# Peptides against a protein of PDB entry 8OXM: the designs that were tried, part 106

Target 1, 371 residues: chain A of PDB entry 8OXM
Amino acid sequence: FKAEFRLAGGVNLPKIIDCVGSDGKERRQLVKGRDDLRQDAVMQQVFQMCNTLLQRNTETRKRKLTICTYKVVPLSQRSGVLEWCTGTVPIGEFLVNNEDGAHKRYRPNDFSAFQCQKKMMEVQKKSFEEKYEVFMDVCQNFQPVFRYFCMEKFLDPAIWFEKRLAYTRSVATSSIVGYILGLGDRHVQNILINEQSAELVHIDLGVAFEQGKILPTPETVPFRLTRDIVDGMGITGVEGVFRRCCEKTMEVMRNSQETLLTIVEVLLYDPLFDWTMNPLKALYLQQRPEDETELHPTLNADDQECKRNLSDIDQSFNKVAERVLMRLQEKLKGVEEGTVLSVGGQVNLLIQQAIDPKNLSRLFPGWKAWV

## One batch from the design tools (peptide; made by RFdiffusion4, then SolubleMPNN)

Design b2_p14_7_s4 (from b2_p14_7, 4 letters changed)
Fold by OpenDDE base, seed 3:
Parts: C-alpha cells; sequence; structure tokens
Structure b2_p14_7_s4 (fold): chain B 371 residues (1-371), chain A 14 residues (1-14)
C-alpha cells in the first residue's frame, strides 16, 4: 500500500488507497469502513451472470449490452475493499456539485441544487398534488445539462457519437436488469459515469428485490430515467437506440427465466445474504436533516430482545422470499398489473412509469428526481 | 454458498 490516500467524498468518507500488486501493477482501491459489502459482492456476481446471458445472445452481443461491474472483497460484515472504478465520477458530482457543477456552469440563472432540494423538502409531508406542482416548478427552473458531459470529454465528433451511443446502451442495459432484480436507491451519488467509456457503474446495491417499495417514502419508478439521464442520450431521448436496447435486454432476460429464478432463489435463501429491509436501514436511507438531533446512537440496545420467536420471523421471511420470487416470475413473463405484455409493451410501460412526473414528484427528496 | 459457486461454474461451462 502507498502511504498516501484520497477521500472519495460522500457521508461515509471512503478512503481511496493505491496498492502495488505482486505483479508490480498499481491498483486503486476504495476502503469502506461501515457498509456491509456482502450485498454489493453478491449483486456484482448476479450482474456478471446477466452479462454472460447478454454475451450469448447474438443481438445483445452485437450491441455490446453489458452492465459495468467492479470487484468487491468483503473483509467483514461491516468492512471491505472495493476495486475503485478509476476514471469514474458520480453523476451527481458532475451535475450538482455546489462549486462547479454542470447545472451552475451551463444554467447560471436556473435554481441552485440547494433551492430545488429545499422546495421539495418543504412539500415532503404535503399532498401528491402539491408535490407535483412544486416538482413541475422546480423542473421548469432547473433544465437538464447532462448532454454536456460527452461534449466536454469527447471533442472529436465521431468519438462523441460513439460514446453517446455507449452511454445510451449502458443506461438501457442497467435499467432493464436493475428492474428485473428490483434494484432501488438509484440516487445521483450511487451512479458513476466512466470518463473514458461513457458507461454507467452502479454502486451501493443495498436496496434490491423491490425493497425500495417498503421504504417510508416508497420508490415509485422502476429505474432512474430522469431528465438529465435522458439528456445524455441526445435529441432522440428515450426513442430509437435506448428503447431498442431495453427491448433486446428484456428479451434476453425473459428467455433466461429459469436460470434467473434458480439464481435468485439460491440468493434469497442464503443465510449470509441479508437482502431484507430493516427499520434502521430504512431510517438511514431516508434521514431528514431535522431528525439528526434525536438519534443518539443507543448502539447499546442489547441483542437480548431479538429472541422473539424464531418461528414467526422464519415464517415472515419465507413469505417475503416467496413474494419476491413470484414477482420476479411475473416480470420475466411480462406480467404487469395482472396483464401479460409483449416485450415492447412491457418496456414501453416501464419507460412511461420512469419518466412520469407524477411518479418522480413522489420520490424522497434525497433521490433528487429533478436531476 | 457452494451451491451458488456450482451454479456459477455450470453457467460458465455452458
Amino acid sequence: as target 1 above (371 residues)
Amino acid sequence: SSRLENTLAELKAL
């Protein structure tokens, strides 16, 4: 290990450490000190399997449809080493950094990211109608700028076009696979973009199997397809390349139903893989700045009260696991709201749900649905 | 789990 480290930013202040391997190669590593990396490690294995399925199909292979993966080495239940995604930046850091974010640079007369956050926090406890009206006002005064990422990084027009295409393919693949796996918590800090490939890297995979729907503010979108995500695709938006890549990804997932069900079943019943949402995790993910005062860490609540009947906990767990498997089977059959859809019909419904400002306005303000 | 590793190995061998 080198003696120097860098901070990656964010709440947990993860340390970036350069390591020299026995092969003499430098490898950058991210050390997380408080997160359970086992869930990330398992979900990376599932993404590698989805990539294997996508590489076997001629149409998805020709389109280079892949989910970007990183190496996770869990060291304990609360610590591990990530292969740091060298040459990646959080989309939130590029877009809404307070000092030099793309919104401030390209749209200096729009609302600040702080003003948008404040307006949406003020209506957090209000009606869906009031949330929608304020969300539309925020969106009108905070216009998308993510098209400028590829324009800043790729000056050659032919390279720029190929990178915008790679970005659009990456969004499509990760959106559909993320939907099938029920991946949540897709806020702007949990999605990185590679500055060389323009591909997305999804991190912090701690909300899976639709557990985002049981948060105090439930997730209302199947994946992140916000205005800036769409703006990065260029003038065609969700039409053409994105839609076709979603359809081809969904076709491979549906045709791999038995394989995906068998894998997810093994994972759901693995006693080392805690995928269930707990109240403390839910509170942590949706903490309000006002609630910081009362959470004294009474970390000393003794392990004694969790001796509630192992039988009732096991029955409740089994019912949740069965429900997850049934919902996964429905998705892989194209069953949406009790109706069997074609691949094109299912993908269309998911796109419409993801871009609907009524669904976006209902999300937790920390998700930043206006970005 | 050893079962996941076996299913992953079978999936890599196909």
Scores: peptide ipSAE 0.020, ipTM 0.629, DockQ to the pose 0.022
Fold by OpenDDE base, seed 1:
Structure b2_p14_7_s4 (fold): chain B 371 residues (1-371), chain A 14 residues (1-14)
Amino acid sequence: as target 1 above (371 residues)
Amino acid sequence: SSRLENTLAELKAL
C-alpha cells in the first residue's frame, strides 16, 4: 500500500488507495468506510450471471451486450475494498461539476445545477402538477449536453461513432437488467462512464428489488433514462440501437426466467444479504443537503422497544421476499399492469415510463432527474 | 464460499 490516499468525494469520503500487488502491478482500490458493500458484491455476482446469459445468446453476444462489473471485497458490514474503476468518471461529475461541468461549459446561460436543484426542492412537498410545471421550466432552462462526452474524448469520427454505440449498448443492457433486478433510478454519481470504452459502470447498488418504490419519495421510473443519458446516444436518442439492444437484452432475460428466479430466490433468502429497505438507509438515500451537518450516528442500539416478535419479523420478511419473486416472475413473463406484453411492447412501455417528464418530475430532487 | 457462490458456480456450469 502507498502511504498516500485520495478522496473520491461524497458524504462517506471513500479513499482511493494505490496498492502494489505481489505481482508487482499497481492497482487502485476504493476503500469505503461506513458502507455495507455486501449488496454491491452480490449484485456484481448477479451481473456476472446476466453477462454469462448475454454471452450465450448469439444476438446479444454479437452486439457485445454486457454490464460492466468491478471486484468488491466486503471486509465487514461497514467496510470493504472496491476495485477502483480506473479511467472512469461519474457522469454527474462530468455533467454538473460546479467548476468545469459540461452544462456550465456548453450552456453557461442555462440554470446552474444548484438553481435547478433549489427550484425542484422548493416544490418537493407540492402537488404533482406544480412539480411537473417546475420540472418543465428547469428542463427548458437546463438543456442536455452529454453528447459532448464522446466528442471531447474521441476526436476520430470512426472511433467517436463506435464509442457512442458502445455507450448506447451499455445504457440499454444496464437499463433492462437494472429493471429486472429492480435497481430503479440511479443517482448521477453512482453511474460511472469509462473514458476509454464509453461503457457505464453502475456502483453503490444499495437499492435493489424495487426497494426504491418504498422510499419516502418513491421511484417512478424503471431505470435512469434522463435527458442527458439520452443525449449521450446522439441524434437517434432512444430509437434504433438503444431500443433494439433493450429488446435483445429483455429477450435473453425472459428466456432465462427459471435461472434468474433461482438466482434471485437464493439471494433473497440469504441471511447475509440484507436487501430490505430500512429507515436509516431510506433517510441516507434521500437526505436533504441541509441535513448533512447534524446526523452524528448517536443511534445507540439500546432502544429495546423494537422487540417485535422474531416470528413477526420473519413472516414480514418472507412476505416481502415472496412479493419480490412474484414481481420478478411477472417482469420475466412480460406482465406489466396486469397485461402480458411482447418483448417489444414491454421495452416500449419501460422506455416511455423512463422518459416521461411526469414520472421524472416526481423523483426525489436529490437524484437530479433533470440531468 | 457462500451458498450463493456455490449456486452461482452451479448456474455458471449449466
Scores: peptide ipSAE 0.018, ipTM 0.618, DockQ to the pose 0.023; fails the geometry check
Fold by OpenDDE base, seed 4:
Structure b2_p14_7_s4 (fold): chain B 371 residues (1-371), chain A 14 residues (1-14)
Amino acid sequence: as target 1 above (371 residues)
Amino acid sequence: SSRLENTLAELKAL
């Protein structure tokens, strides 16, 4: 390891450390010291399995449908080493960086990212109607710009077209795989884009198996398909390539039902894999700026009352795991809202749910559904 | 876990 480290941005201030391997190659590592990386590591393994299924199918293989993976080495319950995703940028950093974000560069007369967030936070406790109206005002005054990512990075028109296609395929694959695994919406800082491949890398996989639906502000979308995500696909948006890639991915997932159920069952009952949402994790994921001041963890909460009978906890856990498996089976059968859908019908419903401004307006404002 | 790794290894070997 080199003696020098860099801080990556963000609340957890992960350390970027360069290590020289026994092969003499320098490798950048991200060291997280406060996060449980076990969930990330497990989800990367599941993504590798999904990739194996996608590579076996001729139609998905020809389309190069893959979910990008990175190496995670958990060192403890609160520390691990990630492969630093070299040549990637968070889509949120590209889009809404305060100084040089694409929105500010291309749309200088639009609302600032701060103004958008403020407006949506002011209505956070309001009706769904008021949230929708303010979200529509924000969207009208904060127009998508993510099309410019590929235009800035890929100056050759043929390369640009291929990279936009790679991006669209990556969004489609990650959206459908993410839906099957119940990843839900993804914070804009937790989606990286590769500056060379235009493929997405999903990081911080702390919400899985639809646990985003039990957050204080529940998720209302099956995956992130916001206006900027769509804008990156270019003029066809969700139509054509994206839709077809979603359908082909969903077809492989549905045809792999038994395999996916078996994998997820093993995961849900793995005592080393805590996938359940806890109140502290929920608060951390949906922190309000007002609550930052008072959560000094007074360590003094008496250990006494948490002796809930192990039997009742275990029965409650098993019932949650069974519900997750049943819902996964429904998804893999194309059962949506009690109706059996074709692959095309199911994909269409999911796309419509993901792009619906009513659903987007109900998301937690911290996750910036207008971006 | 070892069980997941085994299941994943079996599924990779298919």
Scores: peptide ipSAE 0.016, ipTM 0.613, DockQ to the pose 0.023
Fold by OpenDDE base, seed 2:
Structure b2_p14_7_s4 (fold): chain B 371 residues (1-371), chain A 14 residues (1-14)
Amino acid sequence: as target 1 above (371 residues)
Amino acid sequence: SSRLENTLAELKAL
């Protein structure tokens, strides 16, 4: 370990530590404090299994469909070391980092990221109609720029085209596998992009099995497919490569139903894997910067009444686990809203849900659905 | 956990 550390941005102030391995290679490591990195470690194992399934299938193997994985070493329930993906940047840092972000550089006359966030925060407690109108105004005055990531990083046209395809494939694979696993909290700081491969690295995997839908502001999209995410695909957007890669990923997932159900069942009943949403975690994920002042200490509500009998907690847990398994089975059968869909029909529905400005406008402003 | 690792190992061996 080097004696110096850097702070990564974000509420938890994770420490970036440079480590020299026994192989003499320098590796950055992210030390997260206060987060249960066991969730990330478990989800990385699931992603490795999904990658194994994708490599077994000829069509997904030919397309090099994989989810980028990283090593997680949980040290305690509240600490661990992430292998920091050297040469990755949060998409939020590239897009909306202060005055140096791509939006400010390429669209200097658009709304600032702060103005967009402020406008959406002002309507957060308003109707869905008012949220939609303000979201559309924000979107008109905050145009996507993520196409410039590959253009800045890859000057050779052939390399640029290859990397844009790698990006599009990575978005497709992670979107479909993330949907199957019910991965939430896909804000712009929880998605890294590799500056060499143009592949995405999803971090902070603590919102899984659709637990994002039970947040105070529920998640309304199956995955992040916002305007900047689409802009990074280039002129075809979600059509062609992205759609076909989603369909081929979904086909492999649906054909692996028994394996995926068995894995998720083992996870849901693992006493070391706390996947359930708790009220404190929900408050933390949707805390406003302004609400730090109004946390009146009145949550001295006696720890006594939350002694619901251990039996009622276990019964409630088992009923949630069963519902998660049932919903996973539905997804893997192509059952959406009580209708059995083809792979193409299911993927189309998910894409439409993910790009719908009505769904995007309903998200928590901290998710930054306009980016 | 050890059970997940074992199940994942078994599923990798299939």
Scores: peptide ipSAE 0.015, ipTM 0.627, DockQ to the pose 0.023

Design b2_p14_8_s1 (from b2_p14_8, 9 letters changed)
Fold by OpenDDE base, seed 1:
Parts: structure tokens; sequence; C-alpha cells
Structure b2_p14_8_s1 (fold): chain B 371 residues (1-371), chain A 14 residues (1-14)
């Protein structure tokens, strides 16, 4: 270990350390304190399994459909070490950085990210109609710019085209697997983009199994497919490559139903893995619109001795786990809103839900659904 | 470690 460390920012002040391995290679690591990395570690293992399934299928293998993973080593309930995702940037930093963000650079006459945030916060407690109207005004005056990421990073036209395809495939794979695992919408700082591969890395996996639906402001989208996310795909948007990659990913997930259910069942009943949303975690995830930099720490609520009878806690937990497994089974069967859909029908429904301005306007303003 | 058991189970089921 080098004697020096850097701070990555955020409330928990994670420490960036450089280490020399026994192989003589330097490795950067992020040491996070006061945070439970067990959920991140578990979700990385599930992603590795999904990647194995995707590599076995000829159609997904030919398309190089993968979820980017990183190493997580939980050391305690409140500490761990993360692999530093070298050569990645948060999409939020690229898009809406106050100094040099792409929106400010390419759309200087549009609303600022702060003006958009303020307008959406003012209507946060208003009707869905008022939220929708203000969201549409924000969207009209805050036009997508994420196409410029690949244009800035990849100057050669052939490389640019290849990397835009890699991005589109990465979004498709992570969207479908994220939907199956119930990751929901993702804060723009919790999606990294690799500056060399144009692939996405999802970090801070503290909301899974549709627990975003029980937040104070429930999530309303199956995954993040905002206007900037779509703009990064180029002129075809969600059509063509994205749709086909979603369908091929969903085919593999549905055909692997038994394996996925068995794995998730073991995870949900692991007494060391608390995936449930507690009220303090829920408040934390939606209390700070200003903390643009923060990996939302999984606040393990201290076990305040709510002497709920151990029997009532265990019965409540088991009922939540059973509902999660049942909903996972429905997703893997293509059951949406009580109707059995084909892979193409299910993927189409999910895309339409994810891009619907009515759904996006209802999201927590801190997650910046206009970006 | 339950996590290692899951990878091993996943590798056995795969």
Amino acid sequence: as target 1 above (371 residues)
Amino acid sequence: DPLFSLISLAEMLA
C-alpha cells in the first residue's frame, strides 16, 4: 500500500488508495467506511452469473452483451474495498457538471441543471398533471447532448461508430438485467461510462428487487432510459440495435429462469444479506438533492431494538422475499400487468414505460429524470 | 462464506 490517500468526495469521504499487488502491478482501490458493501458484492456476483449465461448463448455472445462488473470486498457491515473503475466518469459529471458539463458547453442557452432541478423540486408535492407540465417545459428547454460523449472521445469515424454500438449494447444489457433484478431507475452519478470502451458500469447497487417502488417517491420506470441515455445511442435511439439487444438479453434471461430463481432465492434468504428497504435508508436516498457527488451509502439503520416479536419480523421478511420471488418469476415468464407477453412484447412495454414522460415526471427530482 | 457458496452453486447450476 502507498502511504498516501485521496478523498473521492461525498459524505462518507471514501479513500482512494494505491496498492502494489504481489504481481508487481499497481491497483487503485476505493476504501469506503460507514457503508455496507455486501449488497454491491452480491449484485456483482449476480451480474457475473448473468454474464456467464449471456456468453453461453451464441446470439448474445456474438453481440458481446455483458454487464461491466467491478471487484467488491466487504470487510464488515460498515466497511469494504471497491475496485477503482479506472478510465470511467459518472455520466452525471460529463452531462451536468457545473463548470464544464456537456449541457452547458453544447446548449448554453438552455436551462441550467440547477434551474431544471429547482423547477422540478417546486412541483415535487404537486399533482401528477402539474409535474408532467413542468417536466415537459424542462425537457423542451434542456435538450439532450449525450451524443457528444462518443464524438469527443472517439475522433476516428469507424471507432466512433463501433463505440456508439458498444454503448448501445451496454445500455440494453444493463437495462434488461437491471429490470429482472429490480434495480429500477439509477441516479446519474451511479452510472459510470468507460472513456475507452463506451460501456456503462453501474455502481452503488443498494436498491434492488424493486425496493425503489417503496421509496417515499416511488420509482415509475423499469430502468433509466432518459433522453440523454437515448441520445448517446445516436439517430436510431431505442430502435434497431438497442431493441434487438434488449430482446436477445430478455430471451437469455427467460430461458434461464430456473437458474436465476434458484440463485436469487438463496440470496433473498441469506441472513447476512439485508436487501430490504428500511425507512432510514429510504429517507437518505431521497433527502439530499444537492449531493451530486454521493454514492448513496446503504445506511444500515442501527438495530434500534424495536422489540417487534422475532416471529413477526421473520414472517414479514419471508412474505417480502416470497413476493420478490413471485414477481421475479412473473418477469421471467413475461407476465406484465397480468398479461403474458412475448419477448418482443415485454421488451416493447418496458421501453415504452421507461421513456414515457408521464413516468419520468413522477420520479424523485434528485434523480434528474430530464437528464 | 455464503457469497462464495453462491458462486460455486451458480457454477454448478450453469
Scores: peptide ipSAE 0.009, ipTM 0.504, DockQ to the pose 0.023; fails the geometry check
Fold by OpenDDE base, seed 3:
Structure b2_p14_8_s1 (fold): chain B 371 residues (1-371), chain A 14 residues (1-14)
Amino acid sequence: as target 1 above (371 residues)
Amino acid sequence: DPLFSLISLAEMLA
């Protein structure tokens, strides 16, 4: 290890350290404290398995359909080391940085990111109709700009076109696999983009197996397919390359049903893998910026000595695990809302659900559904 | 190692 470290910023102040390997190569690492990296480590293994399935299929291999993974080494229940995703930026940092975000640079007369957030926070406790109206007003006055990411980074037209295809393939693969696994909390800071490959890296995998649906404000979309995500695909949007890559990914997932179910079953019943949403985690994920001042309760894991009868906890856990497995089996059979769909029908339904402004307007304002 | 078991299981089901 080098003697120097840097801070990555954020509430937990993770430390960036540089390590020299026995091979003489420098490797940057992120050391997190007070964070459980076990779920991230498990989900990275599931992504690696999905990548193996995608590489075996000729159609997905030819399209280079992969989920970007990073190395996670959990050291304890509250600490670990992450591979630093060198050359990545949060899509939120590029799009809605307060000083030099792409929305401010390319659309200086639109609403600011702060104005959009304020408007959506004002209606957070209002009807779905009022949320929809304000969301549509925000969307009208906050137009997408993510097309400019590839235009800024890739000046050669042939490279630009290749990178836009790589981006579109990465969004498609991660969206479908993320849907199958029930990956939630896909806000603009939990999705990185690689500045060299234009591929997405999904981080903070702490909401999986549809646990986002039991948040105080339930998640209403299967994956992030917001206006800026679509704008990055270029003029065809969700049609053509994106749709075909979603269909080919879904074909591989459905044809790998037995393998996926067996692995997820082993993970769900692992006593070392806490994937269930607890009330404190749910409150933390949907805290208001104004409430950050008071709720520094040290999540002393020691106060979990509420001896709820072990039998009632175990029965409740088993029922949740069974429900997750049943829903995973339904997805892998193409069962949506009690109807068996073709791969094309299922992918179409998921795209329509993800882009529906009624679903987007119902999301927690911190998810930034207008971005 | 649970990691080795999952990779080995994925390799055996492969």
Scores: peptide ipSAE 0.007, ipTM 0.486, DockQ to the pose 0.022
Fold by OpenDDE base, seed 4:
Structure b2_p14_8_s1 (fold): chain B 371 residues (1-371), chain A 14 residues (1-14)
Amino acid sequence: as target 1 above (371 residues)
Amino acid sequence: DPLFSLISLAEMLA
C-alpha cells in the first residue's frame, strides 16, 4: 500500500488508497470505515448471478444486458475495501454539483438544486396533493439535462449513439434486476456512470428486498426512473430500446424463478446477512439537513437490550423473510396488485409507476426525485 | 463466508 491516502467526500469520509499488487500493477481502492459492506458484497454476488442468467439467454446476451458490479471485500462488520470505480462519476455530481453541475450550466435560469430541495422540504409533512403541486412547479422550473452527459463525453456521433444505447440498456437491466431484488429508488449519489462505457454502477446497496417501503418516508417507485434518467436515453425516452430491454430482462428473471427464489431464500436465512431495516439505519438514510448537527453518537452503553425471547425474534424474522420470498415469487410470476400480468404488462406497469409524478412527489426530498 | 456459499450455490446451479 502507498503511505498516502485521499479522502473521498461524504459523511463517512472513505479513504482512497493506492496499492501495488504482486504483479506490479497499481490498484486504487476505497476503504470504508464505520460501514457494513456485507450487504454490498452479497448484492454484488446476486448481480453476478443475474449477469450469468442474462449471459445464458441469447436475446439478453445479444443486447449485452448486464448489471455493472464492483469488488467488495468486507474486513469487519464496520469496515471493508471496495474497488474504486475508476472513470465513474456520481450522476448527482454531474447533474447537481453546486459549482459546475449540468443543470446550472445548461439551465442557468431554472431553479437551483438548493431551491428545488427547499421547496420540497417545506411540503414534506404536507398532503400528497400539496406535495404533487410543488413537485410539478419544481419540475417545470428544473428541466432535465442528462442528455448532455453523452454529448459531452462522446464527440463522435457513431460513438455517441452507441454509448447512449449502452446507457439505456444499463438503466433497463439495473431497473428490472433492482425491482426483482427490491432495491427501490436510488439516491443520485449512489448511481455512478462510467465516463467510458456510459453504463451505470449502483453503489451503497444498503436497501434491498423492498425495505425502502418501511422507511419513515416510504418508497413509492419500483426503481429510479426520474426525468434526468429518462433524458439520458434521448428522444425515445422509455420507449423502444429501454422498454424492450426491460421486457427481455424480465423474461429471463421470470424464467429463472426457481433459481432466484432458492438463492434469495439462502440469503434471507443467512445469519451473517442482516438485510432487515433497523430504526437507526432508517433515520440515517432519511436524515434531515437540520438534524446533522446534534447526532454525536454518544454510545451510552446502558441501553438495556430488552431480552426479547430469542423465539419471538426468530419467529418475527422468519415471518419477514417469508413475506419477502412470497413477494419475490409474485414478482417472478408477474403478480402485481393481485393481477397476473404478461411480461409486457408488468414492465409497462413498473415504468408507469416509476415515472408517475404522483409517486415521485411522495418520495423523500433528500433523494431528489426531480433530478 | 456468505460470499463463498453464494458462489458455490451459483456454481452448483450453473
Scores: peptide ipSAE 0.007, ipTM 0.477, DockQ to the pose 0.024
Fold by OpenDDE base, seed 2:
Structure b2_p14_8_s1 (fold): chain B 371 residues (1-371), chain A 14 residues (1-14)
Amino acid sequence: as target 1 above (371 residues)
Amino acid sequence: DPLFSLISLAEMLA
C-alpha cells in the first residue's frame, strides 16, 4: 500500500488508497470504515450469477446484456475494501453538481438543482396531490440533459451511437435484475456511469428485497427510469432497444426461476447476511441533509440486546423471508397485482410504473425523482 | 466463509 490516501467525500469519509500488487500494477481501492460491506458483497455475487445466466442465453449474449460488477472484500461488520470503479462518475455529479453540472451548463435558465430540491422538501409532508403539482412544476422547469453525457464523451458519431446503445442496454439489464431482486435506494449518487463504456455501475446495494417499500417514505417505483435516465437513451426513449433488452432480460430471469429462488433462499437464511430494514438504517437513509450534525449513530451493536424472545424474532424473520421468497416467485412467474402477465405485459407495466409522475412525486426528496 | 460457499454454489449451479 502507498502511505498516502485521499478522501472520497461523503458522510463516512471513505479513504481512497493505492495498492501495488505483486504484479507491479497499481490498483486503487476504496476503504470504508463505518459500513457493513457484506450486503454489497452478496448482491455483487447475485449480479455475477445473473450475468452468467445472461451469457448462457443466445439473445442476451448477442446483446451483451450484463450488470457491471466490482470487487468487494468485507474486512469486518463495519469495514471493508471496494475495488475503485476507475473511470466512473456518479450520474448525480455529472447532472446536478453545484459548480458545473450538465443541467446548469445546458439549461442555465431552468431551476437550479437546489431550487428543485427545496421545492420538493417543502411539500414532503403534504398531500399526494400537492406533491404531484409541485413535482410537475419542477419537471417543467428542469428539463433533461443526460443526452449530453454521450455527446461530450464520444465525439465520433459511430462511437457515440455504440455507446448510447451500451448505456441503453445497461439501464435495461440493471433495471430488470434490480426489480427482480427488489433493489432500492437508486438515488443519483448510487448509480455510476463509466466514462469509457457508458455502462452503469450500481453501488450501495444495502436496500434489497423490496425493503425500500418499508421505509418511512416508501419507494413507489420498481427502478430508476427518470427523465434524465430516459434522455440518455436518445430520441427513442424507452421504446425500441430499451424495451427489447428489458423483455430479453426478463425472459432469462423467468426461465431461471428455480436457480434464482434457490440462491435467494440461501441468502435470506444466511445468518451472516442481515438484509432486513432496521429503524436506524431507515432513519439514516431518509435523514435530512440539515440533520447530519447530531446523529452520529454510533451503531453500537449492543442495542440489538432488546431481548425480544428469541422465538418471536425467529418467527418474525422467517415470516419476512417467506414473504420475500413468495414475492420473488410471483415476479418470476409474471404475477403483478394478482394478474399473470406475459413478459411484454410485465415489462410494460414496470416501465409505466417507473415513469409515472404520480409514483415519482411520492418518493423521498433525496432520491431526486425530477432528475 | 459463506461468501466462498455461495460462489461455489453459484459455480456448481452454473
Scores: peptide ipSAE 0.009, ipTM 0.501, DockQ to the pose 0.024; fails the geometry check

